# Ledger of designs, part 69: peptides against a protein of PDB entry 4Z63

Target 1, 334 residues: chain A of PDB entry 4Z63
Amino acid sequence: LCLGMNDLTGNIPEDLFHLKRLNLLGIQENRLSGSLSREIRNLSSLVRLDVSWNLFSGEIPDVFDELPQLKFFLGQTNGFIGGIPKSLANSPSLNLLNLRNNSLSGRLMLNCTAMIALNSLDLGTNRFNGRLPENLPDCKRLKNVNLARNTFHGQVPESFKNFESLSYFSLSNSSLANISSALGILQHCKNLTTLVLTLNFHGEALPDDSSLHFEKLKVLVVANCRLTGSMPRWLSSSNELQLLDLSWNRLTGAIPSWIGDFKALFYLDLSNNSFTGEIPKSLTKLESLTSRNISVNEPSPDFPFFMKRNESARALQYNQIFGFPPTIELGHNN

## One batch from the design tools (peptide; aimed at target 1 V221)

Design b2_p26_4_s2 (made by RFdiffusion4, then SolubleMPNN; from b2_p26_4, 16 letters changed)
Fold by OpenDDE base, seed 1:
Structure b2_p26_4_s2 (fold): chain B 334 residues (1-334), chain A 26 residues (1-26)
Amino acid sequence: as target 1 above (334 residues)
Amino acid sequence: SEWEKLRAERDAEAFERLQDENVIFR
């Protein structure tokens, strides 16, 4: 049953929960309000539930143990409160959980040992607090993780050295500390291609440790952290780098010539730093900027990016990294 | 329509909240 993108109001009719053979319920992009009924448990054949972009409120019902076939739960952009229900946090069938832009709170707790199928987790823009869950690496299929815009105090857990499934990771604007530890841990994530750490680590030094290595790193965004230091030498070994944003930091020294050796680098923002010296001539020879054939068909994060021209400007949403225009920004380096 | 306006308002409000999630500053 697909009723998305209408002007439906009120609650879900109770009789809808009698549809025991229903595999897909899509009611997204409406004005549905009230609590999500616990009677959703009666939809025992449900594979996909999309309630996103509504006015739902209250706690998410703890009925997911009665939904053994549920693979996709989309609840982004609602007013949900409380935590992730225990049955949802233990779901062995769930592949994708998107609860972005809600009012979920408390400690983030997932039983990753039980969540054997979880591939994508989007909990961005919630009110989760405490530490990052140390057991996230136990989610052996978890590839895409957005935890941005929560309040995860402290450091990246040491256990994330074992996060082999992790490919796309955002911790942007989550009150994280110790960038040296974070990078030292996350370098062990051999499948990590996208790392977003913007608005963390305020005033820390960007490590220039030559022992750091991100072999498959394509996208690195560490903007607006007030980071000190220079362009990190360890980054020169990330030969697959496509996007680098280190803007709005306090980085100093010269822009190194090796920045132009990245064959796939199509987006570079080093603006609003304190870089000095000459612009590397190698930047004028970036193959990605001279050749029109950027493969637009590469895998991207499931979470969107937001581009702001300034701190006060309205952002532009980009659902795909490859939607960014080829850019070199070196402005405001005084 | 009133719905298009309400949708635009909702989308704008959501956008204002989301714009600080995964930000690329220019």
Scores: peptide ipSAE 0.399, ipTM 0.886, DockQ to the pose 0.887; fails the geometry check
OpenDDE base, seeds 2, 3, 4, 5: peptide ipSAE 0.390, 0.376, 0.397, 0.392; ipTM 0.885, 0.843, 0.890, 0.875; seeds 2, 3, 4, 5 fail the geometry check

Design b2_p26_4_s3 (made by RFdiffusion4, then SolubleMPNN; from b2_p26_4, 19 letters changed)
Fold by OpenDDE base, seed 4:
Structure b2_p26_4_s3 (fold): chain B 334 residues (1-334), chain A 26 residues (1-26)
Amino acid sequence: as target 1 above (334 residues)
Amino acid sequence: SAAAEEAARRREEALERVQDENVIYL
């Protein structure tokens, strides 16, 4: 049953919960309000629940143990409060959980040993606090993780060295510290292709440790951290690099010639730094900017990106990295 | 329509709340 993209108000009719054969409930993009009914438990055949873009409030009901077929729960852009319900945090059927842009709070806790099917987690823009959950690497299928815009004070857990399933990771704007430790840990994530760390590590030095290596890194975004240092030499070994944003830092020195050796690099932002010297001639030879055939068919993160021309500009939402215009931005350097 | 304007406003307010998530600067 798909009732999305209407002006529906109030709550879900109680009789809807008698539909024991219902596999898909989509009520997204409405004006539904109040608490999400516990009677969702009666939808025992439910595979997909989309309640996103509503006015739901209160706690998410702890009824997911009665939903053994639930693979997709989309609750983004609501007013949900409290934590992730215990039954949801233990769901063996759940593939995707999206609770982005809510008011969920407390310590993030997931029983990753039970969540054997979880492949995508979006908890961006919530009120989670404390430390990052050390057991996230126990979610053996977890590929996409957005934890951006929460308050995860401290460092990336050492256990994330074992996060083999991790491909797309955002921790942007999460009050993280110690970029050297974070990169030193995350380099062990052999499947990591997208790393977003924007608005963390305030005023730290970007490490130039030649022992750092990100073999499969395609997208690196570490903007607006006020990072000091130079262009990191370890990045030159990331031969698959497609997007680099290091803008709005305090990086110094020359832009190195190896930046033009990235055959797939179509987006480069080094703006609003303190780089000096000449523009590398190798940048004029970037194959991705000269050839029209950027492969748009590569897997992307499930979480959106927000492009802004400046700190005060209106963001443009991009659901796919490959939707970005080919760009070289070197403006506002010394 | 008033409903379309309200939906647009809600999208804008939601965008404003999440715009500091996964920011790429131009």
Scores: peptide ipSAE 0.399, ipTM 0.877, DockQ to the pose 0.850
OpenDDE base, seeds 1, 2, 3, 5: peptide ipSAE 0.401, 0.396, 0.407, 0.396; ipTM 0.875, 0.870, 0.881, 0.872; seeds 1, 2, 3, 5 fail the geometry check

Design b2_p26_4_s4 (made by RFdiffusion4, then SolubleMPNN; from b2_p26_4, 16 letters changed)
Fold by OpenDDE base, seed 2:
Structure b2_p26_4_s4 (fold): chain B 334 residues (1-334), chain A 26 residues (1-26)
Amino acid sequence: as target 1 above (334 residues)
Amino acid sequence: SEAEKLRAEREAEAFERLQDENVMYR
């Protein structure tokens, strides 16, 4: 049953929850309000539940143990409060959980040993606090993780060295500290292709440790951290780099010539730093900027990016990072 | 419609919050 993209108001009719053979319920993009009924437990055949873009409030009901086939739960852009229900945090069937842009709070806790099918987690823009869950790497299929815009004080857990499934990771704007530790840990994530760390690590030094190596890194965004230091030498070994944003930091020194050796680099933002010297001639030879054949069909993170032309401008949403225009921004370096 | 206006307002509000998640500055 798909009732999305309407102007429906009020609550879900209770009789709808008697549909025991229902595999898909989509009621997204409405004005449905109140609590999400616990009677969703009666939908024992449910595979997909989409309640996103509504006015739901209260706690998410703890009934997911009665939904053994549920693979997709989309609840983004609601007013949900409380934590992730225990039954949801223990769901062995769940592949995707999207609860972005809610008012969920407390410590983020997932029973990753039970969540054997979880591959995508979006909890961006919530009120989670405390530390990042140390057991997140136990979610052995977890590939896409957005935890941006929460309050995860402290550092990236050491256990994330074992996060082999991790490919796309955003921790932007989450009050994180110790960038050296974070990078030192996350370099062990052998499948990590996208790393977003913007608005963290306030005033720290960007490590220039040559022992750091991100083998499969395609996208690195570490903007607006007021980071000190220089262009990190370890980044030169990330031969698959496609997008680099280090804008709005306090980085100094020269832009190194190896920045032009990235054959796939189509987006470079080093603006609003303190770089000096000449622009590397190698930048004028970037194959990705000269060749029209950028393969647009590469896997991307499930979480969107937002591009602002200025601090006051309305952002443009990009659902695919590869949708960014080829860009070299070197402005405002003094 | 009033419904369209309210959707647009919610989308705008959501957008204002979400732009601070994975923001890229230009």
Scores: peptide ipSAE 0.441, ipTM 0.865, DockQ to the pose 0.782
OpenDDE base, seeds 1, 3, 4, 5: peptide ipSAE 0.422, 0.469, 0.440, 0.428; ipTM 0.848, 0.881, 0.866, 0.862; seeds 3, 5 fail the geometry check

Design b2_p26_5 (made by RFdiffusion4)
Pose (drawn by RFdiffusion4):
Structure b2_p26_5 (pose): chain A 334 residues (1-334), chain P 26 residues (1-26)
Amino acid sequence: as target 1 above (334 residues)
Amino acid sequence: SEADEWREEHEEEAHEQEEFEALLWS
């Protein structure tokens, strides 16, 4: 049953909850509102539930043991409150959970021993607080994590050294501390390709510690953290690097020669720092900016990227990394 | 017409709320 992208109003008629054989309900992008009824436990054949882009509110009903076939739950852009219900946090069938841009709050609690099919999680633009849940690496299939724009505090848990499935990790604007510990821990996640740390670690020093090694790293964004120190040389060992954004920090010293050695680098933003010295001549032999013989695969995280020119400008949206124009941005330095 | 306007405004509002995720600064 597909009703998406109309102008429907009111709540879901209770009539709909008699459909015990329905495996797909798309009501997304309407004006629907009210609470999402607890009678939804009666729809035991559901595989894909798309409630996104409506005006729903109240708690997400805790009925999800009654929906053992649920694989995709899409609730983004609604007014849902409370945390993740225990039944949803215990669902062994969920592949994907998208609750982004909701009014959700409290501690974030998932039973990752129970959620053996979870491979993608998007909780962005919510009010989840407390520490990042230490048990997240226990979701052995979780590849894609977007926790951006939340109310967490403290450090990245030590157990994140074991997050073997982690590919795309977006932590922007989440009030994270100790970038030194965050980078030392996260370097042990061998599948990490795209990492977004923007608006965290405010005023901290960027670790220069050269044992740090991110081998498969493709996209590194750590911006507007007002970080101090120099261009970290440990980054030169990430040969796959495609997009680097260190902008809006307090970084100083000269821009080193090895920045021109990244063969897949097509975008770099070092703007709005305290960089001095001349421009390194090696930026003239960047391979992805010269010939057409460098070829690589675009990273594929499940989240869009946003770009702001200044603090008051409306943002630009890029659904894919290769949507960024090939760019050298060195402005507002010394 | 009214439904298109409402959808455009609701998408703009949600865009402004989400713009600070996976954010780049220039």

Design b2_p26_5_s2 (made by RFdiffusion4, then SolubleMPNN; from b2_p26_5, 16 letters changed)
Fold by OpenDDE base, seed 1:
Order: C-alpha cells, then sequence, then structure tokens
Structure b2_p26_5_s2 (fold): chain B 334 residues (1-334), chain A 26 residues (1-26)
C-alpha cells in the first residue's frame, strides 16, 4: 500500500493493521500525527515500512519481533522520542534503518550480533548521547553509517579497526575528540570510501603521519574543525580521491603540488584556512576538471550531502556527490 | 500548489536543521 506524498492527516486508521498480507506500507510525506501504532505488529508480512516525513511523535513501538520479514524501516523526519526499541535493535531481517532527524535519545545500543542483515544505518540528527557503540563492527554487513549531529563524546572506538564492511561514514558535529586516534583507527577500514568528520576535533592538529593510509578514500570532508597543521602528506596516497573539503580550518603552509595528481578529484575546498605560497600549477591539470569522465554509476552514501554556497545561504541538498559542480575553492587564505 | 509549497518548506526546514550532517562549505 503506497499512500505517500499526499496531504493525509491524523492517525493511521486501525483497520489498516488488519492487512496481514501487506508487504509494503508507504505513508511517507504526509501530515500523519500521533504515535505510531503498536498494531503495526499485526502486519506480519511487512517487508518495507516507510513512515518518513510525517508528524509522528512518541516512542517507536517495540513490536519488531512480530515483523520477521521487515527489511526496510524508514522513519526519518518525524518527532520520535525515546530509544531504538529492543526488538528493532535485535532485528535479524532489517537491512536498512533510517531514523534520521528525530528526537531519539539515550545511549545508542544495537545488538549487531543479532542484526546480521543490517547494511545501512542513518541516525543523523538525533539526541543520542554517550559514546559511539563499540560493537558496530559486529554488524558484519553494515556499509553505510550516519551518526552525525548526535552528542557522542570521546573518541572513535578502537574496535572500529575491525569495521571492514564500513564504506560510508558520517560523524559530523558529534563532539568527537582526538582526530589522530580517529584517523589511525579508521585507516583500517579497508572499504571506507566516504568519511565526513566536519565540526569535530576543535582546535586539534591534523596529523601528518606518513604511516596513515586510506587506500579507497574518495570523499574526505573535515571542515570547520579549527584544525591546525598543514596539508597531510598521507592523503597523497589516496589515489581515488574525488572530493576533499578541509575548509574553515587553521591549516598553514603551502598547498602541495601533489594535490593536482588526483585524477578523479573534481571538488576541492581549502578555503578559509591560512595557506600560503603559490597556487600549484598542477591544479590546472586536474583531469576531472578538464575532461568530465565522472562515472555517474559510482556508489554513493545513503545520507545526503549539503552544500552551502554562502554563509547566509541555505544549504542545498545533494543526494549524490556527483551532483556537485566541479569546484576549486582556495578563497580566504593568506 | 499550497501543498507543494508546504512540502518545499518542510524540506528546507529539515535541510537547514540537518545540513551539518554532511555540510560542504563554500
Amino acid sequence: as target 1 above (334 residues)
Amino acid sequence: SAAAEERARRLEEAAERTQDESLIYR
């Protein structure tokens, strides 16, 4: 049943929950309000539940043990409160969980040992607190993780060295500390292609340790951290780099010539730093800027990117990195 | 339509609140 993108108001009619053969329920992009009914438990054949972009409130019902076929739960952009229900946090069928932009709180706890099918987790913009869950690497299929805009104090867990499934990771604005440790850990994530760490590590030094290596890194965003140091030499080994944003830091020294050696680099923002010297001539030879052979078919994060053109402008949402215009921003340096 | 405008508004408000999840600054 697909009722998305209407102007539906009120609660879901209780009679809807008598549809025991229902595999797909999409009621997204409405004005549905109140609590999400516990009677969802009656939808025992449910594979996809999309309640996103509504006005739902209250706690998410703890009924997911009665939904053994549920693969997709989309609840982003609601008013949900409380935690992730225990039955949801233990779901062996769930592939995708999106609860972004809610008011969920408490410690983030997932039983990753039970969640054997989980491949995408979006919990961005919630009120989770405490530390990052150390057991996330036990979610052996977990590829996409957005935990941005939560209050995760401390460091990236050491256990994330074993996060082999991780490909796309956003931790932006999560009160994280120790960038050296974070990068030292995350370099072991062999499948990591997208790393977003903006608004963390305030005033720390960006490590220039040549032992750091991100082989598959395509997207690195570490903006607005007030980071000190220089352009990190270890980044030069990330030959697949497509997007680099280190803007709004306190980085110094010269922009190195190797920045122009990235064949796939189409977006570079080094603006609002303290870089000095000349603009490397190698930047004028960036193949991606001269010959747009950007493969449109490259995998992208499930979480959106946002681009703010000006400090006063609203950010534009981009679902794909390739939606960004080819850009070199070197403004507001010394 | 008023509905389309309201949807656009809600989208913009959500984007404004969540932009720093993956904000690329210009």
Scores: peptide ipSAE 0.370, ipTM 0.888, DockQ to the pose 0.772
OpenDDE base, seeds 2, 3, 4, 5: peptide ipSAE 0.350, 0.018, 0.349, 0.019; ipTM 0.882, 0.631, 0.877, 0.641; seeds 3, 4, 5 fail the geometry check

Design b2_p26_6 (made by RFdiffusion4; failed a check: the pose's geometry)
Pose (drawn by RFdiffusion4):
Structure b2_p26_6 (pose): chain A 334 residues (1-334), chain P 26 residues (1-26)
Amino acid sequence: as target 1 above (334 residues)
Amino acid sequence: FSDWFKEFLDEAFDNEELESVLWTSD
């Protein structure tokens, strides 16, 4: 049953909850509102539930042990309150959970021993607080994590050294501390390709510690953190690097020669720092910016990227990394 | 798309613009 992208109003008629054979319900992008009824436990054949882009509110009903076939739950852009219900946090069948841009709050609690099929999680633009849940690496299939724009505090848990499935990790604007510990821990996640740390670690020093090694790293964004220190050399060992954004920090010293050695780099933004010295000549032999013989695969995280020119400008949206124009941005330095 | 839905998209965009955000100059 596909009703998506119309102008429907009111709540879901209780009539709909008699459909015990329905495996797909798309009601997304309407004007629907009210609470999402607890009677939804009666729809035991559901595989894909798309409630996104409506006006729903109230708690997400805790009925999800009655929906053992649920694989995709899409609730993004609604007014849902409370945390993740225990039954949803215990669902062994969920592949994907998208609750982004909701009014959700409290501690974030998932039973990752119980969630053996979870491979993608998007909780962005919510009010989840407390520490990042230490048990997240226990979701052995979780590849894509977007926790951006939340109300967490403290450090990245030590157990994140074991997050073997982690590929795309977006932590922007989440009030994270100790970038030193965050980078030392996260370097042990061998599948990490795209990492967004923008608007965290405010005023901290960027670790220069050269034992840090991110081998498969493709996209590194750590911006507007007002970080101090120099261009970190440990980054030169990430040969796959495609997009680097260190902008809006307090970084100083010269821009080193090895920045021109990234063969897959097509975008770099070092703007709005305290960089001095001349421009390194090696930026003229960047391979992705000269010939057509460099070829690589674009990273594929499940989240869009946003780009702001200044503090008051409306943002630009890029659903894919290769949507960024090939760019050298060195402005507002010394 | 209806007018209401266009406005609602704008609001949702503004709410999400600081996710996975990059900062740059003019």

Design b2_p26_6_s1 (made by RFdiffusion4, then SolubleMPNN; from b2_p26_6, 16 letters changed; failed a check: the pose's geometry)
Amino acid sequence: MSEEQKKREEEAFERTQDESVMFTSE

Design b2_p26_6_s2 (made by RFdiffusion4, then SolubleMPNN; from b2_p26_6, 16 letters changed; failed a check: the pose's geometry)
Amino acid sequence: LSKEQLERLKEALERIQDESVMFTSE

Design b2_p26_6_s3 (made by RFdiffusion4, then SolubleMPNN; from b2_p26_6, 17 letters changed; failed a check: the pose's geometry)
Amino acid sequence: LSEEQLKRLEEAYERLQDESVMYTSE

Design b2_p26_6_s4 (made by RFdiffusion4, then SolubleMPNN; from b2_p26_6, 17 letters changed; failed a check: the pose's geometry)
Amino acid sequence: LSQEQLERQRLAFERTQDESVMYTSE

Design b2_p26_7 (made by RFdiffusion4)
Pose (drawn by RFdiffusion4):
Formats: C-alpha cells, sequence, structure tokens
Structure b2_p26_7 (pose): chain A 334 residues (1-334), chain P 26 residues (1-26)
C-alpha cells in the first residue's frame, strides 16, 4: 500500500490496522498527524514501514516484538518524542532505522546483541544525551552510523576500537570531547572510509601524534572545531584520501609538501586558519586535478553532506561526494 | 494544517543543515 507524496491529513484510520498481510506501508511525505497508533502491532507482516515527512508526534509505540519481519523503519522528519522503544532496540530483523530530525531524547539505548541485522542507523538532529553508547560496536553488521547534531557529551568510548563493520561515521555537532582519544580509538576501525567530526572538540589541540594511521580513509571532515596545532603528518599515510576539510580551525604553521602527494584528492579546504609560509608547489602536481588517468571509487555513505560559506549563509546539499566541485580552497589564511 | 505543515518542513530543512556540515570561505 503506497500513499506517499500526497496531501493527506488526519491520523491513520484504525481501519488500516486490520491488514494483517500488508508487508509494505508507505505513507511518507503527507500531512498526517497524531500519534502512531499502538494498534500497529496488529500488522505482523510488515517488512518496510515508511512514515517519513509527516506531522506525527507522541512516543513511538513500543510494539515492535509484534512486527518480527520489520527490516526498514523510516520515521525521519516528524515530531516523535521519547527514546528508542525497548522492542525496537531489541528487534533482530531491522536492517535500517532512520529517525533523524525528530524530537527524540534521553539516553540512546540499543541492545546490539539483539539487533543482529542492523546495518544502518540514522539518529541525526535529535536530543539524545548522555555518553555515546558503549555497546554500539556490538552491532556486528552496523556499517553506517549518523549521530550528528545531538546532545551527547564525553569521549568516544574505548570499545569503538572493535567497530569492525563501521564504514561511515558522522559525528558533527555532537559536543564530543578529547579529539586525541577519538582519533586514537577510531584509527582501529579498519573499514572506516568517511568520518565527519565537524563542530566537536571545541578549542582542543589537533593531535600530531604520528603513530595514528587511518589506512582506508577517503573523506575526512573536521571543521569549525577551532582546533590548534599544525597540519598533522600522520594524515599523509592515508593514500586513498579524496576530500579533506580542516577549515575554520586555529591551525598554524606552513602547509606541508605532502598535501600534494594524495593522488585521489580532488577537494581540500584549509580556509579560515592561521596558515603561513608560501603555498607548497606540490599542489600543482595533484594527480586528480591534472590528468584524467587517476580513477577511484566514490565513497557511498547513507547521509548527505552540507556546505556553508559563512555563519549566516543557507547551506548547500550534496548527496554524493563526487557532487563536490574539485576545489582548492586556501582563503583567509596568512 | 497546510500552513503548519509548510512551516514545519521549512524549519526541519533548516535544522538539517547542521548535519555533516562543511565550512568554506569560497
Amino acid sequence: as target 1 above (334 residues)
Amino acid sequence: VEEEYEAFVEEAEEEEEWENVLWTTA
């Protein structure tokens, strides 16, 4: 049953909850509102539930043991409150959970021993607080995590050294501390390709510690953290690097020669720092900016990227990394 | 309801700009 992208109003007629054989309900992008009824436990054949872009509110009903076939739950852009219900946090069948841009709050609690099919999680633009849940690496299939724009505090848990499935990790604007510990921990996640740390670690020093090694790293964004220190040389060992954004920090010293050695680098933003010295001549032999013989695969995280020119400008949206124009941005330095 | 929905969508789009954000002086 596909009703998506219309102008429907009111709540879901209780009539709909008699459909015990329905495996797909798309009501997304309408004007629907009210609470999402507890009677939804009666729809035991559901595989894909798309409630996104409506006006729903109230708690997400805790009925999800009654929906053992649920694989996709899409609730993004609604007014849902409370945390993740215990039944949803215990669902062994969920592949994907998208609750981004909701009014959700409290501690974030998932039973990752119980969620053996979870491979993608998007909780962005919510009010989840407390520490990042230490048990997240226990979701052995979780590849994509977007926790951006939340109200967490403290450090990245030590157990994140074991997050073997982690590929795309977006932590922007989440009030994270100790970038030194965050980078030392996260370098042990061998599948990490795209990492977004923007608006965290405010005023901290960027670790220069050269034992740090991110081998498969493709996209590194740590911006507007007002970080101090120099261009970290440990980054030169990430040969796959495609997009680097260190902008709006307090970084100083010269821009080193090895920044021209990234063969897949097509975008770099070092703007709005305290960089001095001349421009390194090696930026003229960047391979992805010269010839057509460098070829690589674009990273594929499940989240869009946003770009802001200044603090008051409306943002630009890029659904894919290769949507960024090939760019050298060195402005507002010394 | 129409006006409430449009206002809510506009505000939700503005709040999403703070996810995965890049900053530039271009």

Design b2_p26_7_s1 (made by RFdiffusion4, then SolubleMPNN; from b2_p26_7, 13 letters changed)
Fold by OpenDDE base, seed 3:
Structure b2_p26_7_s1 (fold): chain B 334 residues (1-334), chain A 26 residues (1-26)
Amino acid sequence: as target 1 above (334 residues)
Amino acid sequence: VKEEAERFREEAERLAEQENLMYTSR
């Protein structure tokens, strides 16, 4: 049953929960309000539940133990409060959990040893507090993780050295500290292609350690951290780099010539730093900027990116990294 | 009710736009 993108109001009719053979329930992008009914438990054949973009409030009901076939739960952009219910945090069937842009709070706890099928987790823009869950690497299929805009004080856990499934990771604006430790840990994530760390590590030094190596790194975004230091030499070994944003930091020194050696680099933002010297001539030789064939259908994060043209404008949403226009921004390096 | 829902959507969109924001030099 797909009833998304309407102007439906009120609560879900109780009789809808009598549909025991229902595999798909999509009621997203409506004006449905009140609590999400516990009677969802009666939908024992449910594979996909999409309640996103509504006015739901209260706690998410703890009924997911009665939904053994549920693979997809989308609840983003609601007013949900409380924590992730225990049955959801222990779901062995769940592949994707999206609860971004809610009011969920407390310590983030997932039973990753039970969540054997979880491959995508989006909890961005919530009120989770405490430390990052050390057991996230135990989610052996977890590839996409958005934890942006929560209050995870402290450092990236040492256990994340073992996060082999991790490919797309955002911790943007999560009150994290110790960038040197974070990069030192995350370099061990062999499948990591996208790393977003914007609005963390306030005023720290960007490490220039030649021992750091991110073999598969394609997208690095570490903007608006007020980071000090220079362009890190270790980044030159990330030969697959496609997008680099280090804007709005306090980076100094010259832009190195090796920045033009990245064959796939199509988006570079080094603006609003304190770089000096000449613009490397090698930037004029970037193949990705000269060839029109940026039609690389490469896998992208499940979480969107946003771009603002100015502070007062609405941000443009980009669901794919390749949706970004080819860009070189080197402005405001005074 | 319609106005409240529209305000909620606008606010939700505004909040969503703050995730993984690519800052431009402009």
Scores: peptide ipSAE 0.381, ipTM 0.858, DockQ to the pose 0.747
OpenDDE base, seeds 1, 2, 4, 5: peptide ipSAE 0.380, 0.368, 0.375, 0.362; ipTM 0.840, 0.850, 0.851, 0.857; seeds 1, 5 fail the geometry check

Design b2_p26_7_s2 (made by RFdiffusion4, then SolubleMPNN; from b2_p26_7, 15 letters changed)
Fold by OpenDDE base, seed 3:
Structure b2_p26_7_s2 (fold): chain B 334 residues (1-334), chain A 26 residues (1-26)
Amino acid sequence: as target 1 above (334 residues)
Amino acid sequence: VKEEAEEYRKRLEELAEEENVMFTSR
């Protein structure tokens, strides 16, 4: 049953939960309100539940143990409060969990040893607090992780050295500390292609350690951290780099010539830093900027990006990184 | 009705715009 993208109001009719053979329930992008009914438990054949973009409130019901076939739960952009219910945090069938842009709170706890099928987790823009869950690497299929805009104080856990499944990771605006430790840990994530760390590590030094290596890194975003230091030499070894944003930091020194050696680099933002010297001539040789065929149908993160001209401006939403226009921003390096 | 629903959705996303924000100097 697909009733998405309407102007439906009120609660879900209780009689809808009598549909025991229902595999797909999509009621997204409506004005449905109230609590999400516990009677969802009666939908024992449910594979996909999409309640996103509504006015649901209260706690998410703890009924997911009665949904053994549920693979997709989308509840983003609601008013849900409380934590992730225990049955959801232990679901062996769940592939994708999206609860971004809610009011979920408390300590984030997932039983990753039970969540054997989880490949995408989006909990961005919630009220989770405490430390990052050390057991996330135990989710052996977890590829996409958005934990941005939560209050995770402290450092990236040492256990994340073993996060082999991790490909797309955002911790943007999560009050994290110790960028040197974070990069030192995350370099061990052999499948990591996208790393977003914007609005963390306030005033720290960007490490220039030649021992750091991110072999498969395509997207690095570490903007608005007030980071000190220079362009890191270790980044020159990330030959697959496509997008680099280090804007709104306090980086100094010259922009190195090796920045133009990235054959796939189509988006570069080094603006609002303290870089000096000349613009490298090698930037004029970037093949990605000269060829019109940036039809890179490459895998992208499942979480959205937002482009703002300034802090007060309305953001442009991008669902795919490759939707970004080819860009070189070097402005405001005074 | 469709335009009002789109505007409503835009307002809901404005609350999340700081999640993975790219600041441009433009």
Scores: peptide ipSAE 0.361, ipTM 0.843, DockQ to the pose 0.545
OpenDDE base, seeds 1, 2, 4, 5: peptide ipSAE 0.341, 0.340, 0.327, 0.299; ipTM 0.826, 0.816, 0.805, 0.773; seed 1 fails the geometry check

Design b2_p26_7_s3 (made by RFdiffusion4, then SolubleMPNN; from b2_p26_7, 14 letters changed)
Fold by OpenDDE base, seed 2:
Structure b2_p26_7_s3 (fold): chain B 334 residues (1-334), chain A 26 residues (1-26)
Amino acid sequence: as target 1 above (334 residues)
Amino acid sequence: VKKEAEEFRAKAEKLAEQENVMYTSA
């Protein structure tokens, strides 16, 4: 049953929960309000539940143990409060959990040893606090993780060295500290292609440790951290780099010539730093800017990016990084 | 109700933009 993208109001009719053979319930992008009914438990055949973009409030019901086939739960952009219910945090069937842009709070806890199918987690823009869950790497299929805009104080857990499934990771605006430790840990994530760390590590030094290596890094966004230091030499070994944003930092020194050696680099933002010297001539030879044949069909993060011309401008939502215009931004340097 | 939903969506979008926001002059 797909009723998304309407102007439906009120509560879900109770009789809907009698549909025991229902595999798909999509009621997204409505004006449905109140609590999400516990009677969802009666939908024992449910594979996909999409309640996103509504006015739901209260706690998410702890009924997911009665939904053994549930693979997709989309609840983003609601007013949900409380934590992740225990049955949801232990779901062995769940592949995708999206609860982005709610009011969920407390410590983030997932039983990753039970969540054997979880491949995508979006909890961005919530009120989770405390530390990052150390057991997140135990989610052995977890590829896409958005934890942005929470209050995960402290450092990236050491256990994330073992996060082999991790490909797309955003921790932007999450009150993280110790960028050196974070990068030192996350370099061990051999499948990591996208790393977003914007609005963390305030005033720290960007490490220039030549021992750092991100083998498959395609997207690095570490903007607006007030980071000190220079262009990190270790980044030159990330030969697959497609997007680099280090804007709104306090980085100094020259832009190195090796920045033009990235054959796939189509988006470079080094603006609003303190870089000096000449613009490398190698930037004028970036194949990705001269050739129209950028393969747009590469895997992308499930979480969106938002591009703004200024703080007051409406953001343009980009669901794929390849939707970004080819850009070299070097403005507002010394 | 309608206005509240629109305000909520607008707020939600604005809040969303602060997750993975990129500022560009382009």
Scores: peptide ipSAE 0.372, ipTM 0.837, DockQ to the pose 0.740
OpenDDE base, seeds 1, 3, 4, 5: peptide ipSAE 0.330, 0.357, 0.369, 0.343; ipTM 0.775, 0.841, 0.840, 0.816; seed 4 fails the geometry check

